# Ledger of designs, part 71: peptides against a protein of PDB entry 8OXM

Target 1, 371 residues: chain A of PDB entry 8OXM
Amino acid sequence: FKAEFRLAGGVNLPKIIDCVGSDGKERRQLVKGRDDLRQDAVMQQVFQMCNTLLQRNTETRKRKLTICTYKVVPLSQRSGVLEWCTGTVPIGEFLVNNEDGAHKRYRPNDFSAFQCQKKMMEVQKKSFEEKYEVFMDVCQNFQPVFRYFCMEKFLDPAIWFEKRLAYTRSVATSSIVGYILGLGDRHVQNILINEQSAELVHIDLGVAFEQGKILPTPETVPFRLTRDIVDGMGITGVEGVFRRCCEKTMEVMRNSQETLLTIVEVLLYDPLFDWTMNPLKALYLQQRPEDETELHPTLNADDQECKRNLSDIDQSFNKVAERVLMRLQEKLKGVEEGTVLSVGGQVNLLIQQAIDPKNLSRLFPGWKAWV

## One batch from the design tools (peptide; aimed at target 1 P216)

Design b2_p24_1 (made by RFdiffusion4)
Pose (drawn by RFdiffusion4):
Structure b2_p24_1 (pose): chain A 334 residues (1-279, 317-371), chain P 24 residues (1-24)
Amino acid sequence: FKAEFRLAGGVNLPKIIDCVGSDGKERRQLVKGRDDLRQDAVMQQVFQMCNTLLQRNTETRKRKLTICTYKVVPLSQRSGVLEWCTGTVPIGEFLVNNEDGAHKRYRPNDFSAFQCQKKMMEVQKKSFEEKYEVFMDVCQNFQPVFRYFCMEKFLDPAIWFEKRLAYTRSVATSSIVGYILGLGDRHVQNILINEQSAELVHIDLGVAFEQGKILPTPETVPFRLTRDIVDGMGITGVEGVFRRCCEKTMEVMRNSQETLLTIVEVLLYDPLFDWTMNPFNKVAERVLMRLQEKLKGVEEGTVLSVGGQVNLLIQQAIDPKNLSRLFPGWKAWV
Amino acid sequence: DLEEEVNERVARLRGREREEALLE
């Protein structure tokens, strides 16, 4: 074990450690004290199940739809450990870096990230109209730059297109799974982009199962589909590869709702922390009902096709009205 | 009902603290 450890930041102060194995290769682990990783363990298990189901289905096997997973090992009710992701860079560090940010490098005339943060801080005390107007003004003077990422990393057109296609597929699959699982904490620091495979990886998974509505600032989108992601998917935008991949993933999930419910039914017997405190779990049953409704496409008794559900999700995600009400730290304009 | 009210307050307070930390 290495004698030194680093802090990853945050109120809980997670610890980063390095271990040298028998082969001598250093492996980085993240021990997360004062937090419960049992929910993250369930998230990783359902991620692996979805990846296996996508691999089993011939329609998705050809499209090579995969979900990037990292091992999470719970150690106690209030602690655990997880595998650190190597060879990945944060999206916000690439895009909105103060020193060498992509938006500053490409579009110096556009508004800086500090100006946008100042405007968002000044407008949080305003009403809906002023928030919508400021958001539209910020979007008018802040063009997406993320499309140049592979252009700056993959000079060969074949490799560049391969990486762009893998990025688009990974974004579609991760967005679908996050909507199904109700993942809400999807700001720039929770998503890591690989420098080789260009596949997005979700690392935080801190809050899910429709927890953003519980937060003071509700989460009005099911997944992150900001202007930067859409521009980086290509000229076609959401139409094309993203829509088809979302439909295929939704079909696979509809076909495997039995396996998904079997995986998620680990609750109601060993409830995790933050629940059933302050004296057939209530919230567990509620989230199971919500997941079942999402999977069956019933909601309030209404039937919805896979294509219609995908179109509705795209409309909700790209709607500036929903983006205006989001948390300023979520970087909806980014 | 009381249990839900207290738990919702605790969750909202934690949420507020998280949002304040993000703004820092």

Design b2_p24_1_s1 (made by RFdiffusion4, then SolubleMPNN; from b2_p24_1, 16 letters changed)
Fold by OpenDDE base, seed 2:
Structure b2_p24_1_s1 (fold): chain B 371 residues (1-371), chain A 24 residues (1-24)
Amino acid sequence: as target 1 above (371 residues)
Amino acid sequence: DEEEKKLLEELLKKGEELLEELLK
């Protein structure tokens, strides 16, 4: 370990520590001191299994369809070491998090990110109709700019095209695998983009198995396919490479049903893998920026009193696990809303759900569905 | 022209599909 550390940006102020490996190579490590990295570690293993399935299929292998993975070493329930994703930036940092964000640079006359957030927070407790109207006003005055990521980073036209293709393939693969696993909390800080490969890196994998649907503000989209995400794909948007890569990924997932069910079953019943949503986690994920100041670390409340009768917790847990497995089996059969869909039909439904302004307008404002 | 724009978008789409096949 070097004596010097840097703070990474973000709410948890993770420490970046430079470590010299046994191979003499310097590696940056992110030390998170508050999050249970066991969830991330388990989900990285699942992503590696999905990548193995994708590499076995000729069509997905040719397209280089993979989910970017990172090494996670959990040290304790409250501490772990992430391999720092060197050369990645949060998509939110590039787009909206600073005065030099792409929206401010390319669309200086649009609403600010703060104005958009404020407008959506003002309607958070209002009707779905009022949320939709304000969301459409925000979207009209906040036009997508993520196309400029590849244009800024890749000046050679052939390289630019290859990187935009890699981006689109990465979005497709992560979207479909994320949907199958029920991955939630896909806000703009939890999705990194590699500045060299244009591939996405999904971080903070704590909301899985559709547990985002049981949040106080339920998740209404299967994955993040917002206007900026689509703008990064170029002029074809979702109707080119993206759709085809989604279909090929979904085909591999559906053809791997038995393997995926077996893996997820083992994970759901692993006592070391806390995938269930709890009220404290739900509160943390859907906090108002104003409420961040008052979570004093005083919830050192003893682990003792939440030992509700082990039997009732166990029965409730088992019922949730069974429901998750049943829903996973439905997804892998192409059962959506009681109807069996083809791969193309299922992918089409998921795309339509993900881009629907009515679904997007219902999301928690912190998810930034207008970005 | 809105028709010319649609035609251009279809040509670009077709071009990207062909380039995807060449880059496999």
Scores: peptide ipSAE 0.141, ipTM 0.741, DockQ to the pose 0.011
OpenDDE base, seeds 1, 3, 4, 5: peptide ipSAE 0.031, 0.122, 0.115, 0.067; ipTM 0.562, 0.727, 0.719, 0.694; seed 1 fails the geometry check

Design b2_p24_1_s2 (made by RFdiffusion4, then SolubleMPNN; from b2_p24_1, 16 letters changed)
Fold by OpenDDE base, seed 1:
Structure b2_p24_1_s2 (fold): chain B 371 residues (1-371), chain A 24 residues (1-24)
Amino acid sequence: as target 1 above (371 residues)
Amino acid sequence: DEEEKKLLEELRKKGEERLKEMLK
């Protein structure tokens, strides 16, 4: 290990370390401290299974629809080494880095990312109407710039076009699979983009199975499809390639219902896979910068073995697991709000929900729905 | 299709094996 480390940003401030392997090669590794890397590891396996389904279908294989996966090596329940996705950058770092973010470079007269966040935090406890009005003002004064990612990285027009298509396919695949698995809105620091492939890598999979809906500020979108995410697709936005890739991904997921249910059932009842939302995790995921000052380190997490009285907790857990499985089955049947939809109808509903500024305005301001 | 069922079962089995390998 080199003595130097870098911070990757994000909530958990993971440390990027350079390691010299036994082969004498330098490799970057991400050391996550307090995260359950088992959840990330499990979700990477689910993504690999989804990729196997997508590769077996001719239509999704032809479109090269895949979710980018990374290698997770859990070292303990609370520590592990991620093989750092070399040649990736968080989309949040590219877009809203305080020093040299694309919004600042291309839109210097727009609101700063800080001004946008401040405005949305001021209305966090206000009505949905007030949140919507302020969100629309923020959006008007913070215009999308993510189109410039591919333009900066890929100077050849033919390569640029291919990479923009790769990006669009990656967003579509990850959005639909993310919806099926209930990953919800993904924070901009938890979405990496590969600087060579333009494909997305989703990290920090601590919210799954729609547990984002039980957060203090519940998720209102099925996946992250914010204005910058759409801008990266180019002039067609959510139409054409993105929509067709979503439909073909959803078709494969729905046709693989039995397999996906069996896989998720095994995961939900795995005692080593803590997918459940707890109040501390919920607070941590939606912690306000102002609330950091009052969390004195006096949470000695004494090893109070929460001797979970096995009986009452098992019943509550089983009911939550059953509800997750039922909702997964509904999604895989195309059941939305009690109505059975076609693949095209379901994908259309999900896209409309994800891009609706009313839904986006209701998200937790820390997740930057205007980016 | 029986091939699709067999393919699903093979994926299930491979999923369970990988899950068991992660749990070790």
Scores: peptide ipSAE 0.018, ipTM 0.401, DockQ to the pose 0.019
OpenDDE base, seeds 2, 3, 4, 5: peptide ipSAE 0.009, 0.009, 0.006, 0.000; ipTM 0.334, 0.386, 0.325, 0.262; seed 4 fails the geometry check

Design b2_p24_1_s3 (made by RFdiffusion4, then SolubleMPNN; from b2_p24_1, 17 letters changed)
Fold by OpenDDE base, seed 5:
Structure b2_p24_1_s3 (fold): chain B 371 residues (1-371), chain A 24 residues (1-24)
Amino acid sequence: as target 1 above (371 residues)
Amino acid sequence: SEQEEKLLKKLREEGEKRLEEMLK
C-alpha cells in the first residue's frame, strides 16, 4: 500500500488508498468502517439482482441499462476494503473542487462553490419562501458546467456522443432503481463517474428505504436530477433518451414486483442489516461544517447501555419494516399520492419532483442542490 | 496560466458549437 491516502467525501471519511496487486496492477481501494460496509454490501447485492432483471428484458438489455457495482471485501471485524473502480472520480471533485473545479474553470465570474454554500446555510433555518428565493439567486449566478466532463475526456465527436448516451442511461437506471429502493443522501461526493465509461457509481448506500425523509431536514426529491446532472445529458436534457430509459427501467421493476418484495422483505428482517435511521446517524449526516469542530465524536461506546425495553424496540421495528414494504408495493404498483399511474405518468411525476426548484431549495445545504 | 485560460475558452466555444450543430 502507498503511504499517501485521499479522503473521499461523505459521512465516515472513507480513505482512498492506492495499492499494487500481486499481478503488478495498480488498484484504488476504498477503506470504510464495518457497519457502512455491510449496508453497502447488501445494497450491491440488490443492485446485482436489479441488473439481472434488466438483462433478462430485451428492451433494457438492448439499451445496456445497468447499475455500476463494486466489490466489498471484509478485512477485519472493524474494517473492510471496497474494491474501487479504477478511473473513477467523485462528481463533486470534478465540479466544485476548491482550486480547479469545473465551475471555477468554465465560469470564473459565477459565485464560488463556497459562496453558494454560505448563502444556503444562512437561510437554512428560514421559511421555505426565503430558501426558494436565495436558491434561485444562487442558481442564476452558478450555471451548470457538467457537459464539459465528457468534452474534456472524449475528444473524438463519435466517442463523445456514445459516452454522453452511456452517462444518460446510467443516470436513468440508477435514478429509477434508487427511487424504488428509497436511496437517500445522494450528495455530490456519494456519486462517482467512471472516466472511461462515463457511467455513474453510487457509493455510501446507508440511507435506504426512504429513511432520508425522517432526517431533521427531510429529503424532498426522489433522486439527484440537479442542473449539472441534467447538463451532462446535453441539449435534450431529461427528454428523449433519459425519459425512455427511466420508463423502460420502471417497467422492468413493476413487472418484477414479487421478486423485489421478497428480496427486500428478507433484507428488512436480517438482524445483521441495520437500515433504520437512528438519531446519531441523522445528526452525523446533517452535521454543519461549523458544528464539526465541537462534536468530536467522543462516541464513548459505553453509553449505548440505554436499556430500551427489547419488546418496545421489536414492535417499533416491525411497524417500520411493514410501512417500508407497503410503500415499496405502492411504488411497484405505480401508486403515487393515492393515485395509480401508468409507467409514463409515474416517471413524469418523479422527474418533475426531482427538478422542482421548490423541492431542491428545501434540501439540506450539504446536499448541494445547486450543483 | 494564461495558456490554460485560452484552452478552456476554446474548449467552451467548440463545445457550444457542437451543441448547436446537434440541435439542427
Scores: peptide ipSAE 0.006, ipTM 0.306, DockQ to the pose 0.011
OpenDDE base, seeds 1, 2, 3, 4: peptide ipSAE 0.000, 0.012, 0.006, 0.000; ipTM 0.302, 0.304, 0.299, 0.284; seeds 1, 2, 4 fail the geometry check

Design b2_p24_1_s4 (made by RFdiffusion4, then SolubleMPNN; from b2_p24_1, 17 letters changed)
Fold by OpenDDE base, seed 5:
Structure b2_p24_1_s4 (fold): chain B 371 residues (1-371), chain A 24 residues (1-24)
Amino acid sequence: as target 1 above (371 residues)
Amino acid sequence: DEEEKKLLEELKERGKKLLEEMLK
């Protein structure tokens, strides 16, 4: 292990460590806390299962629809190492790095990432109308640039076109599977892009089963389909390849209903898999950079002897687990807002919800919905 | 409840078998 570490972006400040293997190869590794690693490990197994379902179907196999997975290795009872995908970068690092982000390089006259964040933080406690107006002003003065990622990395036009298609397919597959699993907290530091494949790697999988909807600022989008995410697809945007890949992924998920329900049920009732949102986790996920100074860890864990009877905790847990399973079953039947939709109708609704500036303007400012 | 524990164990075993069959 090298003595130098880099902080990856994200709430849990994961440490990136460069390691030389016994084979003499340098490998980057991500070090996280125990609980985060367990949630990530469980969700990686679910993604591997979804990949198996997608490989069995001829239409999804021909399109090479997969979710990128990474190996989780527990090192101790309190630490583990994620085998980090060498040659990945957070999309936030490419787009909105403080010194040399793509927005600053390609759009030097637009608002800075800091100005955008400040404007949205100022209206965080305001009405939805005020949030929408400020979000539209921010979006007008912060134009998407993510198309330049593939243009910088892939100079050959034929390779560039193939990588843009690989990116679009990766966004579609991860968006639909992420929606089915209720994956939240999809901020720009929790999504990596592979610099060789142009595929996305989703990290920090601790907000699942729609638990993002019970955050102090609830999540209002089914997945990240922001302007930069769409800009990376090229001129067709969400139409053509993206929509068709979403529909084919959704078709496989809906046709695998029994398998998906059975596996999620096992996970929800695994006492070792803490998927439930607790108030401390909710506060941590939506901490303001300004509030990081005052939340000293001096919240003595001692005093909340809330002797909630073990029976009332178990009954409350079972009711939440049942509600999650019922909502998963609805999604897999195409039930949205009490109406049964076709695969095309359901995918269309999800795309419209994800790109709606009214939904995007209501997100927590740390999610960076303008990026 | 003993029935709820039994159902949970059956679901765990069924989920494990499904995962093993999918990995073959």
Scores: peptide ipSAE 0.019, ipTM 0.462, DockQ to the pose 0.023
OpenDDE base, seeds 1, 2, 3, 4: peptide ipSAE 0.010, 0.000, 0.013, 0.018; ipTM 0.470, 0.247, 0.416, 0.422

Design b2_p24_2 (made by RFdiffusion4)
Pose (drawn by RFdiffusion4):
Structure b2_p24_2 (pose): chain A 334 residues (1-279, 317-371), chain P 24 residues (1-24)
Amino acid sequence: FKAEFRLAGGVNLPKIIDCVGSDGKERRQLVKGRDDLRQDAVMQQVFQMCNTLLQRNTETRKRKLTICTYKVVPLSQRSGVLEWCTGTVPIGEFLVNNEDGAHKRYRPNDFSAFQCQKKMMEVQKKSFEEKYEVFMDVCQNFQPVFRYFCMEKFLDPAIWFEKRLAYTRSVATSSIVGYILGLGDRHVQNILINEQSAELVHIDLGVAFEQGKILPTPETVPFRLTRDIVDGMGITGVEGVFRRCCEKTMEVMRNSQETLLTIVEVLLYDPLFDWTMNPFNKVAERVLMRLQEKLKGVEEGTVLSVGGQVNLLIQQAIDPKNLSRLFPGWKAWV
Amino acid sequence: STEENEERLAERHAEEREARFEAE
């Protein structure tokens, strides 16, 4: 074990450690004290199940739809450990870096990230109209730059297109699975982009199962489909590879609702922390019902096809009205 | 009781997000 450890930041102060194994290769681990990783263990298990189901289905096998997973090992009710992701860079560090940010490098005339943050802080005390107007003004003077990422990393057109296609597929699959699982904490620091495979990886998974509505600022989108992601998917935008991949993933999930419910039914017997405190779990049953409704496409008794559900999700995600009410730290304009 | 749990959870996560945003 290495004698030094680093802090990853945050109120809980997670610890980063390095271990040298028998082969001598250093491996980085993240021990997360005062936090419950059992929910993250369930998230990783359902991620692996979705990846296996996508691999089993011939329609998705050809499309090579995969979900990037990292091992999470719970150690106690209030602690655990997880595998650190190597060879990945944060999206916000690439895009909105103060020093060498992509938006500053490509579009120096556009508004800086500090100006946008100042405007968002000044407008949180305003009403809906002023928030919508400021958001539209910010979007008018802030063009997406993320489309140049592979252009700056993959000079060969074949490799560049391969990486762009893998990025688009990974974004579609992650977005579908996050909507199904109700993942809400999807700001720039929770998503890591690989420098080689160009596949997005979700690292935080801190809050899910429709927890953004509980937060003071509700989460009005099911997944992150901001202007940067859409521009980086290509000229075609959400139409094309993203829609088809979303439809295929939704079809696979409808076909494997049984396996998904079997995986998620680990609750109601060993409830995790932050629940059933302050004296057939209530919130566990509620989230199981919500997941079942999402999977069956019933909601309030209404039937919805896979294509219609995908179109509705796209409309909700790209709607500026929903983006205006989001948390300013979520970087909806980014 | 469930509402108090949700309020505590919301407060913790709001403080985390506010601290991250201020650190930027």

Design b2_p24_2_s1 (made by RFdiffusion4, then SolubleMPNN; from b2_p24_2, 10 letters changed)
Fold by OpenDDE base, seed 5:
Structure b2_p24_2_s1 (fold): chain B 371 residues (1-371), chain A 24 residues (1-24)
Amino acid sequence: as target 1 above (371 residues)
Amino acid sequence: SIEENLERLAKRRAEELLEAFLSE
């Protein structure tokens, strides 16, 4: 191990460590805590199963629809190493880095990322109407720039076009599979982009099975389809390639209902897979920079008071697991808001929900819905 | 813009590739 470490972005501030292997090759590794690594490892296995389903279908195979996966290696009972995808950067680091982010470089007269965050934090406890108005003002003065990622990395026009298609396909595949699995906490530091392939790598998979909806500020979008995410697709935006790739991914997921239900059922009842949202995890994920000063580590929340009767915990757990399975079955049948939709109808509803400024304005400010 | 020029070049090359594929 090198003595120097870098902090990856995100709440858990995972340590990036450069390691020289016994083969003399330098490898970057991400070090996370035990529980986060286990959840990431389980979700990577589910993504590999989804990739197998996508490779069996001729239409999704021809489109090369896949979710990028990474290797999780447990090191100890308290730590593990993620194989860090060499040549990836967080979308947030490229877009809104304090020193030389793409928004500052290409839009120097727009609001700073800090000004946008401050404005949205000031209205966090306000009405949905006030949040919407301030979000629209922020969006007007913070225009998307993510198109420049592919333009900076790929100077040949044909390579540029191919990489923009690879990006669009990666967003579509990860968005639909992420929605089916109820993947939350998709902030700009939890999504990496590969600088060679232009494909996305989703990290920090600790909010799954729609547990983002029970956060103090509930998640209001099915996946991240913000203005910069759309800008990276080029002038067609969500139309054409993105929509078709979403529809073909959704078709494979719906046709694989029995397999997906069986996999998720096994995972929900694995006593070693903690997928449930607890109040401490919820507070940690939505902790405000201002609240960091008052949350002294003296929440020694004695593990004792959450010893509510093991029987009542077990009954509550089983009811939550059943509800998750029922909601997964509804999604795989195309049941949205009590109505059975076609694949095209369901994908259209999800796109409209994800791009709606009213839904985006209601998200936790740390999610950065204006990026 | 640079983007509009890249899109025009990419579109032409996609049309050329499609014509080549349809002519085989």
Scores: peptide ipSAE 0.018, ipTM 0.341, DockQ to the pose 0.010
OpenDDE base, seeds 1, 2, 3, 4: peptide ipSAE 0.008, 0.011, 0.006, 0.007; ipTM 0.387, 0.324, 0.361, 0.375

Design b2_p24_2_s2 (made by RFdiffusion4, then SolubleMPNN; from b2_p24_2, 11 letters changed)
Fold by OpenDDE base, seed 3:
Structure b2_p24_2_s2 (fold): chain B 371 residues (1-371), chain A 24 residues (1-24)
Amino acid sequence: as target 1 above (371 residues)
Amino acid sequence: SEEENLKKLAEKRAKEMKERFESE
């Protein structure tokens, strides 16, 4: 191990460490502290299974629809080594982190990322109407720039076009798979982009099975389809390639209902897979200014075994697990708000929900819905 | 103690989360 580490973005400030293998190769490793890397490991297995389903289908295979996976080596419930995908960068780092972010470079007269964050934090406790108005003002003065990622990395026009298609396919596949699994906490530091492939790598998979809806500030979008995410697709936006790739992914998921239900059922009842949202995890994900005064950094990780008192919790847990399975079955049948939708209708509803500025304005400010 | 305040805050949030989960 080299003594040098870099901080990746995110509230956990994951440490990127350079490890020299026994083969003399340097491998970047992400060391997450305090994260349940078992959740990431389990979700990577689910993604591998989804990829197997996508590769078996001719239409998704022809489109090269895959969700990017990474190797997880859990060392403990709260520590482990992620094999960092060499040549990935957090979308947030490219867009808004440091003075060299793409927003600052291409839109120097727009609001700073800090000004946007501050404005949205000031209205955090305000009405939905006030949040919406401030969000629209922020969006007007913070215009998308993510198109420049592919333009900077891929100078050849044919390569640029191919990489923009790879990006769009990756967003579509991960959005639909993420929706089916109820994947939350899709902030710009939990989504990496590969600088060579233009494909997305989703990290920090601890908010799954719609547990983002029970957060102090509920998640109101099915996946991240913010203005910069859309801008990276180019002039077609969510239309054409993205929509078709979402539909083809959703077709495969719906046609694999029995397999997906069986897998998720096994995982929900795995005593080693703590997918349930707990108060400390909710506090950690959505710290409020009022909580900062009580959160001295000496939260010793070790003592917060929330010992689930076994007896009364088992019945409540079983009801939670049953509800998750029922909701998964509904999604896989195309049941949205009590109505059975076609694949195209369901995908359209999800896209509309994900791009709705009313839904985006209600998100926790740390999610950065304006990016 | 700070630990007792954190525990009370966690219990309060647990109750709020349970109530939300029961209301869905």
Scores: peptide ipSAE 0.026, ipTM 0.517, DockQ to the pose 0.053
OpenDDE base, seeds 1, 2, 4, 5: peptide ipSAE 0.000, 0.006, 0.009, 0.007; ipTM 0.352, 0.303, 0.339, 0.341; seeds 2, 5 fail the geometry check

Design b2_p24_2_s3 (made by RFdiffusion4, then SolubleMPNN; from b2_p24_2, 13 letters changed)
Fold by OpenDDE base, seed 1:
Structure b2_p24_2_s3 (fold): chain B 371 residues (1-371), chain A 24 residues (1-24)
Amino acid sequence: as target 1 above (371 residues)
Amino acid sequence: SIEENLKKLAEKRYKEMLERFLSE
C-alpha cells in the first residue's frame, strides 16, 4: 500500500488507496470504512442477474443494455476492498467540484453549488409551495452543463455520438432496474461515469427496496433523472433513445417477473443481508445542520442496544419485507397508483415523475436535485 | 443526554415514516 490516499466523493467519504499487487502492478482500490459492503456485493449480484436477463433478450442485447458492475471483496462485516472502477469519476465531482467543476467552468455567472444548497436548505422545513418556488429560482440560475462531459472526453464527432448513446443507454438501464429494485434517487457522488465508455457505475447501494421512502425526507422520484443527467443525453433529452431503452428494459423486467420475485424474496429474507432502513442510518443519510450540532462524533455505530427490541423489530421486518415484495410485484405487473399500465405508459409515468420539478423540489437538499 | 434525545427523535421520525410506508 502507498502511504498516500485520496478521498472519493460519496456519503461515507471512502478512501482511494494505491496498492501494489503481488504482480508488481499498481491498482487503485477503494477502502470503504463503515459501509456494509455485503449490501453492495448482493446488489452487484442482482445487477449481474439483470444483465443476464437483458443479454437473453434480442432487443436489449442489440442495444447493449447493461448495468455496469464492480467487484466487491468484503474483508469483514464493516470493511472491504472495492476494486475501484479505474477510469471513473463521480458525476458530482465533474459537475460541482468546488475548484474546477463543469458548472463553474461553463456557467461562471450562475449560482455556485454552495449557494444553491444553502437556498434549498433554508426552505427544507417550509411548505411544498415554498420549496418549489425556491427550486425553480435555483434551477433558473443553475443551468445544466453535463453535455460537456462527452464533448471534453471525446473529440472525434463519431466517437462523441457513440459515447453519448452509450451514456443514454446506461442511464436508461440503470434507471429502470434501479426503479424495480427500489434504489430511488441516487446521490451524485454515488453515480460514477466511466471516462472511456461514458457508462454509469452505481456505488453505495445502502438504500434499496424503496427504503428511501422511509427516510426523514422521503424520496419523491423513482430514479435520478435530474437536469444534468438529462443534459448528458444531448438535444433529445428523455425522448427517443432514452425512452426506447427504458421501455425495452422494463419489458424484460416485466417478462422476468417470476425470476425477479424469487430472487428478491430470497434476498429479503437472507439474515446476512441487512437491507432494512434503521433510525441511525436514516439520520446519517439525511443529517440536518440542526442534528449535526447535537451529534458528537462519539456515536459509535456499535451500540447494539437498538437491536434489542427483537419482537417488534421482527414483526416490523416481516411487514416491510411483505410490503417490498408486494410493491415489486405491482411494478413488474405495471401497477402504478392502483392502475395497470402498458410498458410505454409505465415508463412514461416514471419519466414524468422523475423530471417533475415539484417532485425534485421535495427531495432532501443534501442530494442536490438541481444538479 | 443530547445523544439520547437525538436517538429518540430519530426513532420517532423513523416510526412515522415506516407507518406511512406500510400504509401506502
Scores: peptide ipSAE 0.342, ipTM 0.853, DockQ to the pose 0.053
OpenDDE base, seeds 2, 3, 4, 5: peptide ipSAE 0.336, 0.340, 0.318, 0.301; ipTM 0.828, 0.844, 0.834, 0.827; seeds 2, 3, 4 fail the geometry check

